Peptides against a protein of PDB entry 3WG5. Designs and how they scored, part 66

Target 1, 218 residues: chain A of PDB entry 3WG5
Amino acid sequence: LAKNIVYVAQIKGQITSYTYDQFDRYITIAEQDNAEAIIIELDTPGGRADAMMNIVQRIQQSKIPVIIYVYPPGASAASAGTYIALGSHLIAMAPGTSIGACRPILGYSQNGSIIEAPPKITNYFIAYIKSLAQESGRNATIAEEFITKDLSLTPEEALKYGVIEVVARDINELLKKSNGMKTKIPVNGRYVTLNFTNVEVRYLAPSFKDKLISYITD
Target 2, 218 residues: chain A of PDB entry 3WG5 as posed
Amino acid sequence: LAKNIVYVAQIKGQITSYTYDQFDRYITIAEQDNAEAIIIELDTPGGRADAMMNIVQRIQQSKIPVIIYVYPPGASAASAGTYIALGSHLIAMAPGTSIGACRPILGYSQNGSIIEAPPAITNYFIAYIKSLAQESGRNATIAEEFITKDLSLTPEEALKYGVIEVVARDINELLKKSNGMKTKIPVNGRYVTLNFTNVEVRYLAPSFKDKLISYITD

## One batch from the design tools (peptide; made by RFdiffusion4, then SolubleMPNN)

Design b1_p12_8_s2 (from b1_p12_8, 7 letters changed)
Fold by OpenDDE base, seed 3:
Structure b1_p12_8_s2 (fold): chain B 218 residues (1-218), chain C 218 residues (1-218), chain A 12 residues (1-12)
Amino acid sequence: as target 1 above (218 residues)
Amino acid sequence: as target 1 above (218 residues)
Amino acid sequence: VVGIEPISFADK
């Protein structure tokens, strides 16, 4: 019987225009193969707001479910990563990861201090993050507090508060726990029930360009 | 007689954290050699606000005059480039270049449309750009209009309106015209009179890392 | 931190 394919790809580091290209490439490959889903293993401290918004939009335009998985233990979906997660069809976290810290900043000063965003930016992103949470049926109050209180949550807290859907130690546990779950947002206008019975896991590697960019930004 | 050294370096492309590193490296080299000045040939469509603010601060902290030169013909100091210029000790432009278009944006949508910044961001940067103009004794009204009207100026217009100090076709004409001018902001707390009599021009090359970054971002 | 990057005085 033709196995349902689940793709897994890794995105690590700052969210940039190149990160958008990675998301686009990975999702496109999975779409072309009519995969049951793609799982993106995400580890990010944050990054650019424009790239983040474009990534969210690309995920929402996906022809297949996109699962954001904060992985491995020690990883975070910080700042931009939280928005990306909230814009996705399903959020999973490994034990020992974190989500939140979504306060927008203008950047870092020369001494490494945060340059605060003016209140209107903050309010814009409060409205934006709340919309992502509301559209996905996730906790909009906590989403707001990711900004207003610079809140960070453990996987267990995030699950408890209805920010995420799954806590899983690895891809196998993620597939097992998410099997039969509905996507939190539509796929092509429909909420999809995930079917991870009899699946083949395929790992996507970063392109040479992706490797070069990571080498330069690290 | 020991010739006064003037360094010349090129910065081209988007303003990023790597652009900050280029500015820092170039200025540091010129400081170490007690150069009379460093001229940065700038061609940028804009870039990151944080990197821009850090670059402005690095210029203001320079032990030597930093001259921003919009060069060659066809180049621009657009957006972030205008802020950098207004934060510098002297601005020059080549004929056929432009300055302005300082309206802050949140980024580009997937279709390439501009995502507008909320009014508070816009107001923050209006205040910031006006402060740079005022501190440097440049036209603060035009600086504001770079944002509010998305104004772009020719070198001749910019000179006429008191936004810039010099129109020059090349480095030799720049040195000739700027000789005896005072810096528009202090150097180590003092306004310096530029002395470009009997100078040696030294060109700084981009590092291997700079070349690699340009190759990736182009 | 979501560096709201640019206030991109963004490149077309």
Scores: peptide ipSAE 0.041, ipTM 0.593, DockQ to the pose 0.653; fails the geometry check
Fold by OpenDDE base, seed 4:
Structure b1_p12_8_s2 (fold): chain B 218 residues (1-218), chain C 218 residues (1-218), chain A 12 residues (1-12)
Amino acid sequence: as target 1 above (218 residues)
Amino acid sequence: as target 1 above (218 residues)
Amino acid sequence: VVGIEPISFADK
């Protein structure tokens, strides 16, 4: 019996165009091998809005389920990471991780102070994050509050409020808990029931380029 | 007679926080050695607005003149690069370079199309770029048109319109032409007359980190 | 392109 394959890849650091390339590469590999799903172990403080939107779009275009797993403990899906998660087929978090803090900023001043985004931008991303939540059947009110209150949640809170679907300590527990769940957004126009019985887990390593970028951004 | 030192450093690629670190490092080295000036050979398509503003501020805080030199031929001070140039003590361009195209964007879509900035942001940067031009005694009307018309100029046009101060083929010609010029903005509260007689030119190499970043962003 | 900062979401 051909084992169902689940790919696992790590994406860490700031969300940039290079992060998009990582997502695209990883998802493409998993698509090509007709994987049951890909799990992206996400640890990000945030990053660029354009890259984020492109990543969300790439996830939505995926031929297979893309599971965002905020991992390991201490990781976050902060800011852009929250949007990416909300744009995904399933969100999981490890204990000791966080999600939220989605207030858009123009950037940081030299003194490290935040340059606030104008209300129009903030409102744009409020609408956007709410749409992602709504499309995925997740809590749009909390999604808005990730911006308006710069709210950050624990996995347990996020689960309780209907922001995420799974709290899991590791990949094995994630697979076990998500087995039989439906994707929160469609895959090729269909909500897919995840099948993680008798799966082979394949880890995708960062490319040389990915490693180089990570070394620079860390 | 202690030779006057002029430092030369290259900054290429997107304007990012790493580019700020490059500017800061280079200027700091030149400041520490009481250089007559530092020339930054700039080739950028643009980049982040925050990084740009921080770079401008770092230039304005410099204890020595910072000359932005759009170099080599084929280089540009595009977008953020124009702001950086306008924030500097002197702008030079090599033949076959360009300056302008300063329209703020939110980013790029997956298809590579520009995501337009809302008018409020555009207006903010219009005001900002005009202020830089005005403070430096450069053409504020053209500075505005770098945004409103996405205008790009040749060195000769930029010189003609009073956007830049020097057209030079190389460092030697730049030093020759800028010798005796006053800085367009003050250095430590004073407009400095540049003295490039009997100068030693010292090239600053990119750090290992700088090289690594460039390799990834290219 | 003055990328306005890609609206960086606050990298905290």
Scores: peptide ipSAE 0.054, ipTM 0.584, DockQ to the pose 0.651; fails the geometry check
Fold by OpenDDE base, seed 1:
Structure b1_p12_8_s2 (fold): chain B 218 residues (1-218), chain C 218 residues (1-218), chain A 12 residues (1-12)
Amino acid sequence: as target 1 above (218 residues)
Amino acid sequence: as target 1 above (218 residues)
Amino acid sequence: VVGIEPISFADK
């Protein structure tokens, strides 16, 4: 029986236009091969709002399930990473990771203090993050609190509150636990049941450009 | 007679936190050497608002005059670059350069269209850019129009409208024309008269990290 | 790091 293919790729660092290019490239490869899913190992402190929104849209336009996996232990899906996760087909977290802290900022001052976003911007992103949560059948109240309280959650809390779907230590446990789960958002207009019973895991490497950008932004 | 030192450094590409680090490093070097001024050769399409505001503040905190020079021909001080220029002690432009196009955006959509900033954000930056213009004795009406009309100006227009102080083809012409000019904003609480009659020009090179970031963002 | 980057200015 032909093995179902699952791609795994890493996205690390700040969310930028380059991060969008990584998502697009990785998803496109997986789409071309009619993969069962792609798993994006995500570790981000956040990044650009526009790039984030574009990534969310790219995920929503995916022809295959996109699983956001906050990995490894110590990683975070902070800020923009939370939005990306909430816009995805399935969210998993490794033990010792975090999600949340979604308060929009205009940036950082010279002294490292946060420049607060005007209330209108904050309200825009509250509405946006709530829509992502609602559309994916996740906890919209907690999604709002990621902004209003700058809330951060552990994997166990995130699972408990219905923000995420899986807590997994590694790819093998993720595949095992997510097998038979339905995607939280539709794939081509349909909620897909994941089939990870007989899969080949293929790792996608960052391009040379990806490595260079990561090195510079790290 | 000990030669007055003038530093020249290049800032090119998108305005980011890294661009702030470049400005800070360059200005700090020039401050440490008690330079007569530092000239920043600027070519930017724009960038991050926070980084821009931090750069403006860093310039305003400088112990020496910071001259923004839109250079070479074909370069622009677009968007964030205009704010930086308006926050500086002196603005020069080479023939064939541009300044303006300061409309704030939330970013670009997947299709490359601009995501418009909410009116409240636009109004914030209108107030901000007008303050920079007023504080520097430059044309605040045109500064506003850089946002409201997305106006771009030639060097000749910018000079005519009192946005900039100098049109110069090269560093030598800039030094010659700006000699005896007063800074448009104070240096340590005083408007400084530039003395470029007996100067040594010292070029600051980008760090290896600077080169790498530029290569990745280009 | 709050991931909603500030208002960017249009990069030409």
Scores: peptide ipSAE 0.069, ipTM 0.538, DockQ to the pose 0.756; fails the geometry check
Fold by OpenDDE base, seed 2:
Structure b1_p12_8_s2 (fold): chain B 218 residues (1-218), chain C 218 residues (1-218), chain A 12 residues (1-12)
Amino acid sequence: as target 1 above (218 residues)
Amino acid sequence: as target 1 above (218 residues)
Amino acid sequence: VVGIEPISFADK
């Protein structure tokens, strides 16, 4: 029996349009090979709202399930990373990771202070993050609080509150736990039950450009 | 005699993927109407490298001349804005504007300090900005110094050093001065002589989305 | 930049 393929790729650092290019490339590869899923090992402090929105859209347009995996231990899906996670087909977290802190900011002042977003912007992103949660059947109240309280959660909390689907130490445990789960958002208009029986894990390397950009953005 | 059209649109704030969408929309409108040119009144402190590169590419792919106009007085084409300008068919600046400060940064630390880009990144952008200058027949040495010295220039300096083509107080003066100039980069593979005789100036309004995004990114 | 922690070229 031919092994079904699961791709694993890493995206680390700030969320940028280069990060979009990484997502696009990785998902495209997995789509082209008709993979069962792609797991994105995500470690981000956050990034641009626009890049985030594009990434979410690219995930939503995926022909295959995209699993956001906050990994390794010590990693975060902070800020923009939370939005991306909420826009995904499945969220997993490793122990010792975090998710949340989604308050939109305009930037940092010269003294390093956060420049607060105007209420209109905050409200826009509240509506946006709530929509992602609602569409994915995840906790919209917590999603709002990621902004309004700048809430950050542990994997156990996030699971408990219905923000994520899996807590796993590694890819093998993730595959084991997520096998038979349904995608939280549609794949090509349909909710898909993940089949991780008899799978081959393929790791995607960052391109030279990806390495350069990560190097540029890190 | 039918008036030739020059479009004028404003792009203000951080360079983002939303800024790309604005450029794309504006240029597309002008292309669709076979405009003589589009003038983008640019005021930016900078932004993302990726968005910048995409914008430069979109400008280079334009079917019509794209003029970057650093406007109004007090505006800047800082950082990413300089790259965008250098990637354009013509650069103009209003008196009291600035260009430069192109040093890539990874971001701001929690204390607001600049996180310096690694040398590899800096070198990449040096090569990139020099290529833009060289391709456009502009001062590549100064382009490099925009990074290596974090140089900022006045419009008079930028003109003197061969970084820009026009200093103009307003659109009318710009049109007058740039009439008969050749594009610094090709339009559809050819250098174009601008014809601003008997032109109608059409102003493009930001879309609701553009306003929202500008509001979000400002 | 409405950075949800942005990397920017010299953005204030």
Scores: peptide ipSAE 0.046, ipTM 0.306, DockQ to the pose 0.272; fails the geometry check

Design b1_p12_8_s3 (from b1_p12_8, 6 letters changed)
Fold by OpenDDE base, seed 5:
Structure b1_p12_8_s3 (fold): chain B 218 residues (1-218), chain C 218 residues (1-218), chain A 12 residues (1-12)
Amino acid sequence: as target 1 above (218 residues)
Amino acid sequence: as target 1 above (218 residues)
Amino acid sequence: VKGIEPISFKDV
């Protein structure tokens, strides 16, 4: 029997228009190969709201399950990363990772202080993040508190509160634990049961462009 | 007048023996050139305690001021990174960064849960982190709470509580704000007043080995 | 000591 393919790709750093291009490229490759799923190893401190919203939309339009995996240990799905995760088909976290801290800011002042977002913007993102949580059957109260309390959670807390679906140390454990789980949002209008019983794991390397931009932004 | 040199280097990712080698190499280069200071742009989720302690020791033995700069926005000085920062001559943070979350763990269980450190280990690191804070004249109560409460702070909070010395958006603002500050620990037995009035900024690139190991660990 | 604190709150 032809082995189902699971793609694994890494997205690291700030969420920008370039990060959107990475998501789009990786998901497109996996879609073209009719992969069982793609796992995005996400490590992000946050980034642009517009890019984040575009990424969420791209995930929602995916023809295959997109699993956000906060990985490796020490990684975060912070701010924009949390929104992206909440918009995905399945969220996993490695031990020693974090999720949350979603308070919108306008930027940084000359003294390096955060420029607070006006209430209108904050309320917009509260509504948006709650929508993502509700649509995925995840904890919308905690999603709101990611903004209102700037809450950050461990994987164990996030799992306990129903924010995420899996805590896993590595890809093999993730595949094992997520096998037989249903996607938290539809894939092409249908909730998919993940089948990882006989899969080939394929790693997608960053493109030369991906490496170069990472190098410039690092 | 010969321009004083300030080196800037990046350390990103897990704290390992390799990260120690990076710190050692970067500091050694800056020492050899009699630099006014080295700024380490730090973005770490944490890592090995042994490597962390060795890095702290290497910083303490530096012949020049070592400034830990949690950078870029979105970066963290998490766990081991907090200890390293607290052991340094000056701590700066970019807006949108974090510091803290220092609770020691033994590792991760098969289910991906954190294996809690026994009280003996936790108490050891409480004593150690408090020592670093006390020696640098930083807030030892908050340093303890980085462990006991797994506390994470924004740059503004960390500055307010006396955990860090500078909030800065970029290297130029960091140099401007830290100019005339005294190191929080001695450099060769003396507290140094930083002089950044006529400096040349030199960026140290990662070695080929640094890039390769980053590639393998990523 | 693996740090849990990736609270990078930056952009939404």
Scores: peptide ipSAE 0.023, ipTM 0.244, DockQ to the pose 0.209; fails the geometry check
Fold by OpenDDE base, seed 2:
Structure b1_p12_8_s3 (fold): chain B 218 residues (1-218), chain C 218 residues (1-218), chain A 12 residues (1-12)
Amino acid sequence: as target 1 above (218 residues)
Amino acid sequence: as target 1 above (218 residues)
Amino acid sequence: VKGIEPISFKDV
């Protein structure tokens, strides 16, 4: 029986237009190979709202399931990372990771203080994050509180409150626990049951270009 | 007896030129008032190396002690934040915070992958971070490993290994524990003994301008 | 671009 492929790739750091290109590239590779899923090991403290929204859209347009895995221990899906996770087909977290803190800001001032978003923008993101939670059958109240209370959750809390689907220490445990789960959002209009019984794990590395642009943007 | 003043200010988010302006403004205010110290509540996952180096220099040029306090719980002094901390007069961390992960990158690629710094740059920052640790009487081996192993430490580990000076849950505990400690680097050429026995805590808020630029940079 | 906190660090 032909082994199904599960791709694993890492996205670390700020959510930017370059992060979108990473998501797009990784998902496209996995789509081309008709993978059972792609797992994105996510470690982000957040980033740009526009890039985040584009990433969410790209995930939602994926021809295969996209699993956001907050990994390794110590990683976070903070701010933009939470939105991305909530827009995904499945959320997993490793022990010692966090999710939340989603209050939008306009940016940072010259003195490094957060510039508060006006109520109009904050309310927009409240509506947006709630919609992501609702569409994915996740806790929309907690999603709102990620903004209104700047709430951060542990994996255990996030699971308990219905924000995420899996707590897993590693890829093997993630595959085992998510095997037979339905995607929280549709793939091409259908909720897919994940089949990880006979899978080959393929790791995607950053491209040379991916490694080069970081050099340029600093 | 006139109460000594301790200023407390928050710096959160990416280290940029705007973060420098924050450090400069906050420290300048505290200098003008001849404060006993300024405590910077730091929560940063890192940022720009140039801004970081400028901030370190500004701290080292301070006329008063600058205490970096990784706060609140869940905060980090990651990457650039570690350099800033190591360049400061005292490092404190709250429980549930982290420090480290200092490997320099050139930036992020279009695909969001980290662009590795060439060995020349990595070695430069190894030398730089080791110098900061050595100058401050902190663990230079661990400082190097913050780069070479991308090491992250808990407050307890960081204290144990001689990277930081204080673990404190809040400002009051920080003041209590740091009272009578010597600065790890000189203030105007002298190692200062901190006197927090009779202090008034003054909180500095972000300026309106600080709140505005964040709106513009996104 | 309006940032959503937390903003990720470019690692240095």
Scores: peptide ipSAE 0.023, ipTM 0.303, DockQ to the pose 0.280; fails the geometry check
Fold by OpenDDE base, seed 1:
Structure b1_p12_8_s3 (fold): chain B 218 residues (1-218), chain C 218 residues (1-218), chain A 12 residues (1-12)
Amino acid sequence: as target 1 above (218 residues)
Amino acid sequence: as target 1 above (218 residues)
Amino acid sequence: VKGIEPISFKDV
């Protein structure tokens, strides 16, 4: 029986235009190899809204299931990470991780204060995050509260409230628990039933280019 | 008996040039009022090295004790936050917080990969973080390992290893535990014994400017 | 850039 390939890649740090290119590269590799899925081990405090929206769009355009796995323990899918998760085919969280805190900010002031987003922007992201939740059959009320209350959840709370689909300690438990689950959004117009019964796990590393452009933009 | 004022301010999010201006503003207010200390409730995943170094310098130039308090539970003094903490007059952590993960990166690649800092930069920050630890009488070996091993510690570990001075659940416990402690670095050339016996706690909020420039730079 | 949380560029 042909082995189904599952890719695993790590995306850690702030969500930037470069994070988009990581997602794009990783998903493209997994697409080219007709992987059963790609698992993105996500650990992010947040980042740029533009990059986040592009990443969500890239995930939505994926030819294969994209699983966002908030991992390892201590990681977060904070702010932009929550949007990305809500835009994915399946969300998993490790114990000791967090999700939420999605209140958009205009950034940090010269004196380091959070610049509050004007109501227009906040309302835009409320609509956007609710849309992601609704499209994925996830809790749109909690998604809104990630903004309006700056809510952060544990994996257990996120699972309980129907924000995420899986709590798993590691990749093996994730594969086991998510086996037979349907994607929360369509892949190529269809909800895919994940098949992790006979899988080869392949880890992707950051490219040399990925390692280089960060050097240039810093 | 004249009440000693203790200021408390929150700095949350990425360390940027704007975070420097937050530190500068908050410390300046506390200096002007001849506060016994300022407590900075710090929650940061890290940020810019330049801003971090400027913040450390600003703390070192403070006319009053600057206490970095990794707070609330769930917060981190990650990366730049660890440097800032190690550059402060006293470090406190709440239970459920973390400190460390100080490996410098050149940033994120176009494909979102972490761009590894070249050895020259890594070695610079190793020397720098060790200097901060040594100057503050904190564990320079662990400070180095925050980079070389990308080490992150719990409050209990950080206290145990002599990285931090206080584990406290809240401001009241922090004031109680830190009362009578000497600053880990000098204030105006002298180690100050903290006097929190008769204090008024004053909270500082982000300025309007702090709320505005984030909007412009995003 | 309108962010949800600002991007730390040169992360230390």
Scores: peptide ipSAE 0.031, ipTM 0.338, DockQ to the pose 0.279; fails the geometry check
Fold by OpenDDE base, seed 4:
Structure b1_p12_8_s3 (fold): chain B 218 residues (1-218), chain C 218 residues (1-218), chain A 12 residues (1-12)
Amino acid sequence: as target 1 above (218 residues)
Amino acid sequence: as target 1 above (218 residues)
Amino acid sequence: VKGIEPISFKDV
C-alpha cells in the first residue's frame, strides 16, 4: 500500500521575501512528490506584509494541504505569522506557543519605538485578516482583535475561539489529531479530508541559502 | 590644518532592515570621526517602506550631513530610494542614473504581477513624499508625481525640476560642485554649509554581515 | 519590468 507522504519543514524568524522562497521551495517539493500534506513548523515574530501576503497566496495555490504548526514550545506565530496561519489549510499549535499580535506598524524608530500605521493601513489589514478568517471559517472577530487589541492567544484559547484547529505536542500527535479533518480552505477548489493513516514523515532541511539567511537574520 | 574627512559608502540593492543597519553603521562611523559629511552611493530598485522610513529618520537624526549620491551610471534611486534621497541633506546623481517610480505596491503576486496598494496607502505615501520634499525645499509636485504617475527622471530633469541638487560624474566632481552648498534639511537643527576644501575621502567597506546579505539578495 | 520593488509599506 503506497505510504502517504507528509513533509515537515521548519520556517523560523522574520517573514521576508526569503521566507517566501522557503515556503515556495518546501511546498513545491511536497507537491512534486504528491504528498498528502506539508506541515510547516512556524516560529516567527512577524515581518513584512508583502512577503506575508505572497506566502498566503502561495499557500492558497498549493496543490496539497499546507498545515501551519506553531512549533516548538516557546514559538510564536506573531503578526505576519498569524496571517499566514489564517491563510493555511490547517493551523496547529504546540503547548506553550502563541498566536496574534497583528497590529500593523510602519516600522521601528531609531530608538526602537513603534511607528504606528495610519488608520488607513490598519483598516486595510483589519479587512484583510477578517477575509482570511472568513474564508477559512475561523473567528473573524478575534482576527480583527489581533489587530485592534493587539491580542495574543494561547493554543487553548485559539482553539476555543475557533482560530485554530489543533493543539498538539509533536508531529505524531498533530498527525493523529488532524487525521480526518477537512481543510479549512480548498485545495485545488475542493475541501480535502486529511488522511494521515500509514504516513511516512519526511523532513525537509533548509537549503544552504536558507541557512545563510537565517544566520544573518539572527 | 586638520583635513576635513568625507566618508563614502555604498548601499546597493533592496531597501530592507539590513539596509537600515548599513545606513546606521556608516553614518555612525562618520559621526564618530566628526566627518564633514558622508556620501552614500545609492543604487536601489526600491524596497520596504518601513525600512525606508527608518532610514529617512536615521538620516534626519544624523549629526553630520548625509549626501545621497545615485551612483554609478546605470544606478537608480527607485521607489524607496527616492524617498531616502528626498529625506537627505543633499541629493546628487551621476549621469545615466534615474530617480522616481515611487508608486507603492503591496507586493508581487506569484506570477510576478504587482499587487496594487489601496488608495489609502497610496495617499499616505503621497502625503509622506510631499512632506519630505517640502521640508527639504524640493519639488513637492514632482514628488507626488513620482507616485501618481510613477514618474522617473534623469539627473538633468531632476535637477531642472528642483528634485536634486547636483549632477556629478564621480566623487571628486560631487565634492567640487557641492562645496559651499547648504544642506537642504537641518543638521542638528541648523542648515549647514558644506565645506569640501582640503578633504580626505575615506571609503567605508561593507561589513562581513553586509556582504553576506548582499550575496544572498543578489 | 525591472525592480520597482514595492515599497512594502506594511510590516505586520
Scores: peptide ipSAE 0.023, ipTM 0.242, DockQ to the pose 0.295; fails the geometry check

